# Ledger of designs, part 76: peptides against a protein of PDB entry 3EFO

Target 1, 262 residues: chain A of PDB entry 3EFO
Amino acid sequence: SQLADLYKSCETDALINFFAKSAFKAVLHQPLKVIREILVNQTAHMLACYRKNCASPSAASQLILPDSMKVLPVYMNCLLKNCVLLSRPEISTDERAYQRQLVMTMGVADSQLFFYPQLLPIHTLDVKSTMLPAAVRCSESRLSEEGIFLLANGLHMFLWLGVSSPPELIQGIFNVPSFAHINTDMTLLPEVGNPYSQQLRMIMGIIQQKRPYSMKLTIVKQREQPEMVFRQFLVEDKGLYGGSSYVDFLCCVHKEICQLLN

## One batch from the design tools (peptide; aimed at target 1 L65 H254)

Design b2_p30_4_s2 (made by RFdiffusion4, then SolubleMPNN; from b2_p30_4, 10 letters changed)
Fold by OpenDDE base, seed 2:
Structure b2_p30_4_s2 (fold): chain B 262 residues (1-262), chain A 30 residues (1-30)
Amino acid sequence: as target 1 above (262 residues)
Amino acid sequence: SALEEQVIEALREEGFEVTVGEDHIGITLP
């Protein structure tokens, strides 16, 4: 059907870009709460329409997502939790305004990365491989106290270190004896010159490539205060300021779809 | 995409039943 073809042709990244720009524009003349409600409503309506007109009958307990929108809820939830739409005390008005303006000019690829960061397990690096490590889900559940992770969203870059990070990696990256000796005030990694350091720098370089802005590096130690800022980029987790987890959002969308169809 | 695969797998790991159809997925929610 024509409608089925429409859904097949949809691209989540393009949709999110569109929704983000429309929502961020609306911030100027509508309450944030209303904007968020509209976004959820639009999501539910799109999915309800698919379920009604395109999908085979399914159990009421199932959320049905077309292939083209498999990750739409993920990105939508990220959008809803963005500091532009969900005010956070630690984010200044100027910063919110800045981010709003940036997104308004972002292409599809940039906005996708912006709303859902890359989280790379650096501790698993193979120095002999030229391939980037596979990104993991942006959730605390994917972190490890023994791990080192690099997070990037096109604007910011974080190097997160677990409290039990391998000393050899710490030495390799920072040229210091232990976790405690790492200076979190640095914004550049030292040029240690060993293969691991070189590989990490290469990865960071690749991530920086084709990005319109130079990403500032922030070193984050687990259990230190700055980690709270880092955790805000774990977009699938429940936010501290009213944002839902991915799972919670799925349930929310499902309920709304059911309400629309029943 | 890699994310799509990870999302589905993560849901399964969390105990959700995910069915994969020809052109859609179904997630059984509590």
Scores: peptide ipSAE 0.519, ipTM 0.930, DockQ to the pose 0.929
OpenDDE base, seeds 1, 3, 4, 5: peptide ipSAE 0.514, 0.510, 0.502, 0.509; ipTM 0.928, 0.928, 0.924, 0.928

Design b2_p30_4_s3 (made by RFdiffusion4, then SolubleMPNN; from b2_p30_4, 12 letters changed)
Fold by OpenDDE base, seed 3:
Structure b2_p30_4_s3 (fold): chain B 262 residues (1-262), chain A 30 residues (1-30)
Amino acid sequence: as target 1 above (262 residues)
Amino acid sequence: SDLVDQLIEALREEGFVVTETEDDLLITLP
């Protein structure tokens, strides 16, 4: 059917880009709560329509996502939790305004990265390989106290250090003897000159490539105050200020779909 | 998609039943 073909042709990244720009434009004239409700409603309506008209019969207890929208919910949740639509005390009004303006001009690739950051376990780096480590999900559950992770969203770059990060890696990256000696006020990594340091710098360079803005580096120690800011970029987790986890959002969407169809 | 696979595994870890068909992702929610 024509409708089925429409769903098959949909691209989540394009949809999210569109929804983001529409929502961010609406911020000027509508309350944030209303905008978020509209986004959830639109998501539910799209999926309800698919379930009703396109999908094969399935149990009412099942959420059905078409192939083209498998990641729509996670990105939509990221959009809903973005500081432009869900304000956070640690984000200034100016910063929120700045981000809103940036997104209004972002292409599909930029907005995708912006809403769902890249989180890389750099403690697993192979200094002999030019390959980037495989990204992990943006969730606290994927972090390790023994690990070191690099997070980037096109605007910001964070180097997160677990409290039990290997001293040899700390020394390799920062040229200090221990976790406690790391200066989190620095915005640039020292040029230590060892293979690991060089590889990390290379990775950071690759991430920065083809990005329209220079990403500022923030060093984050686990369990220190600045980690709270970092955790807000773990977009799959429950937010501190009203944002749902990915799983909770799925449940919410499912319930709304059921309400629409029942 | 790597992300899709990771998300599916995440849901399964949470106890959700996730089935991939040719055209759809079926998620049994609690």
Scores: peptide ipSAE 0.617, ipTM 0.956, DockQ to the pose 0.933
OpenDDE base, seeds 1, 2, 4, 5: peptide ipSAE 0.605, 0.612, 0.603, 0.608; ipTM 0.954, 0.955, 0.953, 0.955

Design b2_p30_4_s4 (made by RFdiffusion4, then SolubleMPNN; from b2_p30_4, 8 letters changed)
Fold by OpenDDE base, seed 3:
Structure b2_p30_4_s4 (fold): chain B 262 residues (1-262), chain A 30 residues (1-30)
Amino acid sequence: as target 1 above (262 residues)
Amino acid sequence: SELEEQVIEALREEGFEVTETEDDLRITLP
């Protein structure tokens, strides 16, 4: 059917880009709450249509995502929780305006990274490997007190350090003896010159490559005040200011779909 | 994609029953 073909040809990254730009444009004329509701409704309608017209029968308790939209809810939730659509006290009006303007000009790849950051466990680096570590889900559940993580969204880069991060790695990265000695006011990593430091810098360079904007580095210590800002980039977690976790969002979408079809 | 795989695994870790069909992903939600 034409509908089936449409869903098969759909690309989530393109959809998110479209929805983001549409929503961010609407910010100028509509309340944020309304915009968020529209986005959820649009998502639900698309999925309801698929369930009704394309999907094989399934139990009402099941959420059905077409193959092309498997991660649509993930990105949609990220969009809904973005500071442009969900106001946060720690984000200034100017910053929101800036981000809105940036997204309006972003291509598909840029917007994808912007809404769902790359989170890398750099404490697992093999200095003999040229491969990037596998990204983990943007959730606190994927962090560890013993770990060091690099987060990047195309605009910002964070180096998060667990309170129990290995002193050897701290020494390797910062050339200081312990976690307590790390200067979080630094925006650049020191040139320590050891293989680990060099590899980390290389990774950072790779991440920065082909990105239109230079990402400022922020060093974040676990349990310190700046970590609160960092946690806002863990987009799958429940937000402090009304944002849903990914799981909660799925349930919300499912409920709305059921309401549309039943 | 990597994210797709991770999402599916994460859902299973949360205790959701996830079924991959030829055309879609089916998630049993509470």
Scores: peptide ipSAE 0.630, ipTM 0.956, DockQ to the pose 0.936
OpenDDE base, seeds 1, 2, 4, 5: peptide ipSAE 0.622, 0.629, 0.622, 0.627; ipTM 0.955, 0.956, 0.954, 0.956

Design b2_p30_5_s3 (made by RFdiffusion4, then SolubleMPNN; its pose is not in this set)
Fold by OpenDDE base, seed 2:
Structure b2_p30_5_s3 (fold): chain B 262 residues (1-262), chain A 30 residues (1-30)
Amino acid sequence: as target 1 above (262 residues)
Amino acid sequence: SVPYVALDMDELEEKRKEEEEEEEEELKEL
């Protein structure tokens, strides 16, 4: 069917880019609440239509996502949690305007990374490998106190260090003996010259080369105040400003789909 | 047939509840 072909050929990244730009344009003439409702509604309608017309019969307790849209909900939630669409007084008008303008000019690949950051477990690096480590989900549940993680969203780069990060890695990256000795005011990694440092720098370079903007590096220690800023990029978690977790969003979408199909 | 992913929402709701309970416990310890 034409519908089946549509869902098979759907490019979720392109859709998210479109929805983001559409929503951010609408902010100028529609209430934020209405825009958010429309986005949720559109998501639910697309998925409800698939379930009704294209999917095999499934239990009502299941959320059915076409393979082409398997990441649509997570990106949609990230869009909904963006400061441009949040009605929180803590978010300045300038910040909203800035991010709005940025997204309005972003291509598909840039917007994808912007809404859902790349989170890389640096502590798992094989210094003999030229491959990037596999990204993990952007959630606190994927962090470890023993871990070191690099997060990048095309605009910002964070190096997060667990309180129990291996001293060997700390020495390798920072040339200091312990976690306590790491200076978080640094915006550049020292040139230590060992294989681990070189590999990390290479990874950072690869990430940077693919982006139009120079990403500023922020070093973040677990349990220090700047970690709060880092946690805002853990987009699958509950947002600081009342945004839903990914799980909460899925529940919301599922409920709406059920309402549409009943 | 268009391939699809099926998420068990009952399982996710249970997970959500567990996460909420953990958050409440963390808040009590602070």
Scores: peptide ipSAE 0.351, ipTM 0.791, DockQ to the pose 0.888
OpenDDE base, seeds 1, 3, 4, 5: peptide ipSAE 0.332, 0.343, 0.334, 0.335; ipTM 0.783, 0.783, 0.782, 0.787

Design b2_p30_6 (made by RFdiffusion4)
Pose (drawn by RFdiffusion4):
Structure b2_p30_6 (pose): chain A 259 residues (1-239, 243-262), chain P 30 residues (1-30)
Amino acid sequence: SQLADLYKSCETDALINFFAKSAFKAVLHQPLKVIREILVNQTAHMLACYRKNCASPSAASQLILPDSMKVLPVYMNCLLKNCVLLSRPEISTDERAYQRQLVMTMGVADSQLFFYPQLLPIHTLDVKSTMLPAAVRCSESRLSEEGIFLLANGLHMFLWLGVSSPPELIQGIFNVPSFAHINTDMTLLPEVGNPYSQQLRMIMGIIQQKRPYSMKLTIVKQREQPEMVFRQFLVEDKGGSSYVDFLCCVHKEICQLLN
Amino acid sequence: SEEEFEEALEELTEEVFEALEEKLEEEAEE
């Protein structure tokens, strides 16, 4: 009968999986704007209820989120930015209908990764003694012109290359000497390499391991290349609203529920 | 008031992302 127990026991990934499927089923029944509104208001409602009933007293300039829901807003914003709930500029209806379908079948492990892609820094990789590098936030702010990154969501795998990308690596991986020597349209498996091209292929394998679909590798050269598609998977950035924007929005309506 | 709100929002943002990083590290160890 206590609300504190309800919240202390929640799981964001499980909640995100439900909201996603619930919203994706509703796409075949209601205006998308109506679906998005329900999602945002339900999110503000859950948090406002916790604020007026469980949270110890705190200043109004603060937005209080339970531990169980710490990253719920970030993921909810990712769902709202997803092309299934978004619109016409680019992204075919065939792409939307397809992704809408893929999510309807997903388990928790799949939906977590689908809505929050995994961004791995590759240029800072520890040679032959690896075990998959620490992940980095899904934002451009964590990319470096000197860096090479791996981004995966379970369907796509992007190998991102910065402009001042170390030629030492571009050689040990693409077997070519320089950055401008790589052609994106040749997105096939590169072998050779002794320390790195192997350590990279090692982590590309470990990533695919638990994943049902074999991901489509897409190489991205930084400045003005196909990168436009890649930017979509940096879900923390604005690309809908950014993470911070959404957080700013939820607080407004949480306050509107004046308490 | 507006400055207090912005500072409290920045602190909350940092706390959310630290919790996310800890969660991802726990999952990577699994």

Design b2_p30_6_s1 (made by RFdiffusion4, then SolubleMPNN; from b2_p30_6, 17 letters changed)
Fold by OpenDDE base, seed 1:
Structure b2_p30_6_s1 (fold): chain B 262 residues (1-262), chain A 30 residues (1-30)
Amino acid sequence: as target 1 above (262 residues)
Amino acid sequence: SEEEYLLSLKKLVEEIYAALEARLAAQAAA
């Protein structure tokens, strides 16, 4: 069941929390390059060990991962791409220090959301349903110019609007006639009062209730300047300040696993 | 072989992506 899969994945969440705190502590005493290498090696070794011990000889060509470890590489790559583990002059010392301290105090549930945000397709919202829409993968490839997406990582909340997002939804959410009329300076959605607006506000409320920090809402229009900040939270994509795309990371890890198993 | 390597990589990616999507779906239901 889906719930069973979620419970199994909690083990990975605990590991990521541990690795994050360990790495962020090590930053004070070890070079960043060394820390990153250790994390990559640890990931490869763990996965290789499971494959070696759990895979049948007939499936030697296949990497069989236990359910609890299947998403480990995803979150590990997100950790590696965090500004604390990147040595870029564009990232201020204050920002690195701030994020380091935040993560050092985060519980397991908070850290997993922090490293891999929820990205919800709001344009598919069924006003008659009490269920939250299923989150999509945090990649630009999952966005649509005709779509509206809500992103939350426990600290920040973004409402992203495609350039071709439906005018009726824009009217429903913002009470304006078109995309061009949306005011991106607002940090609160207007009280429009229609079912769609109410449902969206409810979803935002549910997300906020589960987090210890109040998330400020940022409204982002596609192709405008603030979208660059939003894109930094699409953690599967290549980062602006470094770090590999998730695909590139997987290739690297896979190669190392194969070497370990030879 | 290179072919076997690429096939293995493809399977790894598919397996991980499937697990991720399942997790995301489960989180929505929880």
Scores: peptide ipSAE 0.441, ipTM 0.866, DockQ to the pose 0.598
OpenDDE base, seeds 2, 3, 4, 5: peptide ipSAE 0.428, 0.422, 0.437, 0.439; ipTM 0.861, 0.858, 0.866, 0.865

Design b2_p30_6_s2 (made by RFdiffusion4, then SolubleMPNN; from b2_p30_6, 15 letters changed)
Fold by OpenDDE base, seed 5:
Structure b2_p30_6_s2 (fold): chain B 262 residues (1-262), chain A 30 residues (1-30)
Amino acid sequence: as target 1 above (262 residues)
Amino acid sequence: SEKERLEALKKLVEEIYKALEEREAARAAE
């Protein structure tokens, strides 16, 4: 059907961009609660509509999504967790205004990365490979105390180091003997010159080349205070300021879909 | 039933995870 074709051809990134801009525009004249409800409802309705009209017959309790829409709930949750829509007193008006303006000017690709950061396990780097490591899910559950991860959202870049990061990698990246010696005030990696350092720098360069904004690097040590900021970019986790984990959000959406289909 | 709903949700989550992984892989390949 034409409708089925529409859903199959749906570009999730474009939809998220649209919803983001629409929501962020609406913030100026609509209560946040209403905006959030609309976004949740739209998500549920879209999925329910597909389930009802496009999906193969199945049990009502089952939710099957087309490939193009499978990731939609993830990004919708990310959007809902954005500071612009959370309206917490801990977030300054200026910050909300800033992020709102940023998103309003973002293209589809930029907004995609912004809402769902790229998290790379760089401790697994093959120094002989020119390929980027496979990104992992933006969740604390994907981090390891032994790992080193690079996170980028198009605006910020974080290098997160586990408390048990391999000393050899620390030496390779920072030219210091241990985790404790890493200076987190630096915004640039030293040019150590070894293959690992070079590879990491290359990766960072590749990531930066794809983005219109220069990303500032922040070094983050696990269990130190700045890690809390970093964790806010782990968008699948529960937000510090009341944002739902992805799992919780999905459960909510699923319940709503079931209600719509009944 | 609630059990069926839970199972359906689990399946959905897995499908979404797979899709996300594929997406991230594609991004990494660019």
Scores: peptide ipSAE 0.342, ipTM 0.833, DockQ to the pose 0.742
OpenDDE base, seeds 1, 2, 3, 4: peptide ipSAE 0.259, 0.061, 0.030, 0.076; ipTM 0.780, 0.535, 0.536, 0.544

Design b2_p30_6_s3 (made by RFdiffusion4, then SolubleMPNN; from b2_p30_6, 16 letters changed)
Fold by OpenDDE base, seed 4:
Structure b2_p30_6_s3 (fold): chain B 262 residues (1-262), chain A 30 residues (1-30)
Amino acid sequence: as target 1 above (262 residues)
Amino acid sequence: AKEEEEKALQELVEEIHAALEAREAARAAE
């Protein structure tokens, strides 16, 4: 759609890529706290500049951003919440190092997906359509207990199932009679052979083909312990390890912007 | 002032949500 095209933010993607690589390089010689502060400050200043120079005159409290910059705070928060920039003992050094190296080599297209995953409502799939369903925002608020969602960030793929997922879809995907029978230890979907299964596999294939890394599939059942891992990829939400929701982050940035514009 | 700020923030959030949704739609269409 025209609207969808309007909000293609290649500029934001490039900026996030730059900030990510810059920050991830800086972690080698600067404290994490300092890096985080710099990123927040840069975000505020950049947005303030755009507001000041690109927006029509309005009250300072009213933040008007160019279309390309509207999603920047969200992505910036995703960056700030990345394990590389979090000093938490729960995160292994190996994991931090691994993700750091990965991002350092990512192109713009890779990093944008990495920091903001695709979350696809596959329970709404049209088996006759070759088009991917429109992704929803990466937030728990967009999930439904009746839904089945596929999440992909270029490195990991999750299939999340609501507790009230339709039994017919469960049967179609897993060839089991109910939610309770789903084995979450599997990393591959069975080849059931029905149209829905085939369509899902096709979608997964398309997603995988566009990415340089093989994504491991994790099946997640709602309200089970492994869901906690999945929720870490719902990047708009508050993180498990103290990361702010994007709204909280936005509030902080907004205050700083207002101060800069006053 | 606080109320005005809150209102502005809410409006911004709505705009961002719209932008995110539009972006995701565009990304899915690629």
Scores: peptide ipSAE 0.457, ipTM 0.883, DockQ to the pose 0.736
OpenDDE base, seeds 1, 2, 3, 5: peptide ipSAE 0.422, 0.452, 0.423, 0.389; ipTM 0.870, 0.881, 0.869, 0.855; seed 1 fails the geometry check

Design b2_p30_6_s4 (made by RFdiffusion4, then SolubleMPNN; from b2_p30_6, 13 letters changed)
Fold by OpenDDE base, seed 2:
Structure b2_p30_6_s4 (fold): chain B 262 residues (1-262), chain A 30 residues (1-30)
Amino acid sequence: as target 1 above (262 residues)
Amino acid sequence: MEEERKRALEELVEEIYEALAKRLEELWKE
C-alpha cells in the first residue's frame, strides 16, 4: 500500500531532527509537560497508525515497529531526556538556552549524536590497533568500576573513571599514581606522552574534528558529585529528575498504542 | 497476558538494540 511505502521510506533521523526542533521551539510557548506528552503521543500515534494500516494482523498486546522506524523510540526517549525538555538542576538556564539554540541549527547528523551520545570504553584501547573500541550503549549497566569511558555528544565530552580504574591507565592518562590523585577540576588532559595517552588524545581529536562545536571536557570520578551530570547523558537509564528509562518509555508507548487501537 | 506482553517487549528491545547498534556504528564510523 502507499501508506506502507511511506513508512518504509521513513527516515528516522530526519524525523528526530524535526521533532527536536519543533519541541525546542515549543518550549517558548508551551509547558514542558505538554511538550513531553505531545512527543509521546506522536510516537504512539505513528506506530499505531502503522500497525493499523500497514502491519499484518497481530495481537494488540504486542508492540509492532516498522523496520524503518525501529530506532525512533530510542531517539524519542533521548529527546525527552534532553536538558531542554527535562529539568536538571545541574544545568543552568543559560546552558539550556544555549543547547536549545544549538539544536535549532543542527543538521540531522549532529542532532543524532547530540541526543544519543557516543560512549567509548577507553580502558580497552589497543595502542597497536588503528581501530577504535566499539561504542557501548548509553547505560550505567555498560559501565564498569574498573573501566574508563569517554562520552561525547558533540557539545560535551566526559572522561569517566571507575573507582577501580587500573592504576597504570590512570598514570598513563593523568600522570598520577591513583584514582584518588586525579584532579577533576582540570579541563584538559595532561600531555603525558606515552602511547596510551597519545591514542586517547587522538581519539578525542577525531571526535572533535567531526563536530562543528568545541566540546567541553569534564573529568568525572565515579561516586563523586559531578558524576550526576555525567549520568544524565546515559540516556537509556532512568532519569534522575523525572526522565524515564528506555524500557519504561517503551512500556508507556506500548500502552498508549493499545489505547489508540482499542 | 502480562507475561506475553513482557516477552514481546523484551524481544522488541533486543531488536531495537541490534538496529541501534548497527545504526550507531554507521554514524560513528571513522
Scores: peptide ipSAE 0.170, ipTM 0.705, DockQ to the pose 0.679
OpenDDE base, seeds 1, 3, 4, 5: peptide ipSAE 0.120, 0.151, 0.046, 0.035; ipTM 0.658, 0.691, 0.591, 0.553; seed 1 fails the geometry check

Design b2_p30_7 (made by RFdiffusion4)
Pose (drawn by RFdiffusion4):
Structure b2_p30_7 (pose): chain A 259 residues (1-239, 243-262), chain P 30 residues (1-30)
Amino acid sequence: SQLADLYKSCETDALINFFAKSAFKAVLHQPLKVIREILVNQTAHMLACYRKNCASPSAASQLILPDSMKVLPVYMNCLLKNCVLLSRPEISTDERAYQRQLVMTMGVADSQLFFYPQLLPIHTLDVKSTMLPAAVRCSESRLSEEGIFLLANGLHMFLWLGVSSPPELIQGIFNVPSFAHINTDMTLLPEVGNPYSQQLRMIMGIIQQKRPYSMKLTIVKQREQPEMVFRQFLVEDKGGSSYVDFLCCVHKEICQLLN
Amino acid sequence: EAEEEEEELEENLEELAEEVQEHLLEELNS
């Protein structure tokens, strides 16, 4: 009968999986604007209830989120930015219908990765003694012109290359000497390489391991290349609203529920 | 006064956003 126990026991990934499927089923019944509004208001409602009933007294300039829901807003914003709940500019209806379908079948492990892609820094890789590098937030702010990154959501795998990308690596991987020497349209498996092209292939394997679909590798050269598609998977950035924007929005309506 | 209250709110939201991001990174890299 205590609300504190309800919240202390929640799981964001499980909640995100439900909201996503619930919203994706509703796409075949209601205006998308109506669906997004229900999602945002339900999010503000859950948090406003915790604020007025469980949270110890705190200043109004603060937005209080339970531990169980620390990253719920970030993921909810990712759902709202997803092309299934978004619109016309680019992204075919065939792409939307397809993604809407893929999510309807997903388990928690799949939906977590689908809505928050895994961004791995490759240029800072420890050689032959690896075990998959620490992940980095899904934002352009964590990309470096000197860096090479791996981005996966379970369906797509992007190998991102910066402009000042170390030629030493571009050689040990693409077997070519320089950055401007790589052609994106040749997105096939590169072998050779002794320390790195192997350590990279190792992590590309470990990533695919638990994943049902074999991911489509897409190489991205930084500055004005296909990168436009890649930027979509940096879900923390604006690309709908940014993570911070959404957080700013939820607080407004949480306050609107004046308490 | 209203401008100061809005600036304080924005700063607290930015700090919270950083804390949430650090917490997410701890979960992902655990």

Design b2_p30_7_s1 (made by RFdiffusion4, then SolubleMPNN; from b2_p30_7, 18 letters changed)
Fold by OpenDDE base, seed 1:
Structure b2_p30_7_s1 (fold): chain B 262 residues (1-262), chain A 30 residues (1-30)
Amino acid sequence: as target 1 above (262 residues)
Amino acid sequence: SAAAAEEKRRQSILQLAEEIEDYLLEKLNA
């Protein structure tokens, strides 16, 4: 059907960009709660329409998503949890205003990275390869105490170190003997000069060159206070200030779809 | 019970989440 073809060919990245800009504009005239409710409703209605008109016969309780829209709820939840739509005490009014203005001018690609960060397991780096490590889901469940991860969202860059990260990698990156000796006040990695350090710097450079803004580097140690800021970028996890996990969001959307169809 | 129904829903959603992981990771690494 024509409708099925439209859903299959849907440009979800562009839709998220559109919804983000629309919502961020609405912030000036409508309560945040209302804006969030509208976004959830729009998501549910789109998916309900597909389920009703395009999906093959299946159990009524099953949530079915076309391939082109399977990741849409992920990004919608990220949008709903953004500090512009969900105020956080640690984010100043000026910072919220700044982010709002940035998104209002962002292209589709920049907005995708902004809402869902790139999280790379750099402890798996192959110094003999020029390929970037495969990105993982932005969730604490994908981190490891033995790992080192680089996170970037186009505005910020974080280097997260597990409490049990390999000493040889710590030595390679920071030229210090242990985790405890890492200085988290630095905003630049030292030029150690070994292959691993050079590879990491190259990766960081590749990430930076694709973005319009210079990303400030923050070094984060697991279980230290600054990690709380880093955790806010793990967008699939439950937020501290009312944001749902991705799974919880899907449950909510599924309930809404069922209500619309019954 | 309502609790049992909600748990069933959650399990179904978790299964769906696993299914879409490949799509998301493919997108992130494209």
Scores: peptide ipSAE 0.422, ipTM 0.864, DockQ to the pose 0.592
OpenDDE base, seeds 2, 3, 4, 5: peptide ipSAE 0.390, 0.421, 0.362, 0.373; ipTM 0.847, 0.862, 0.835, 0.839

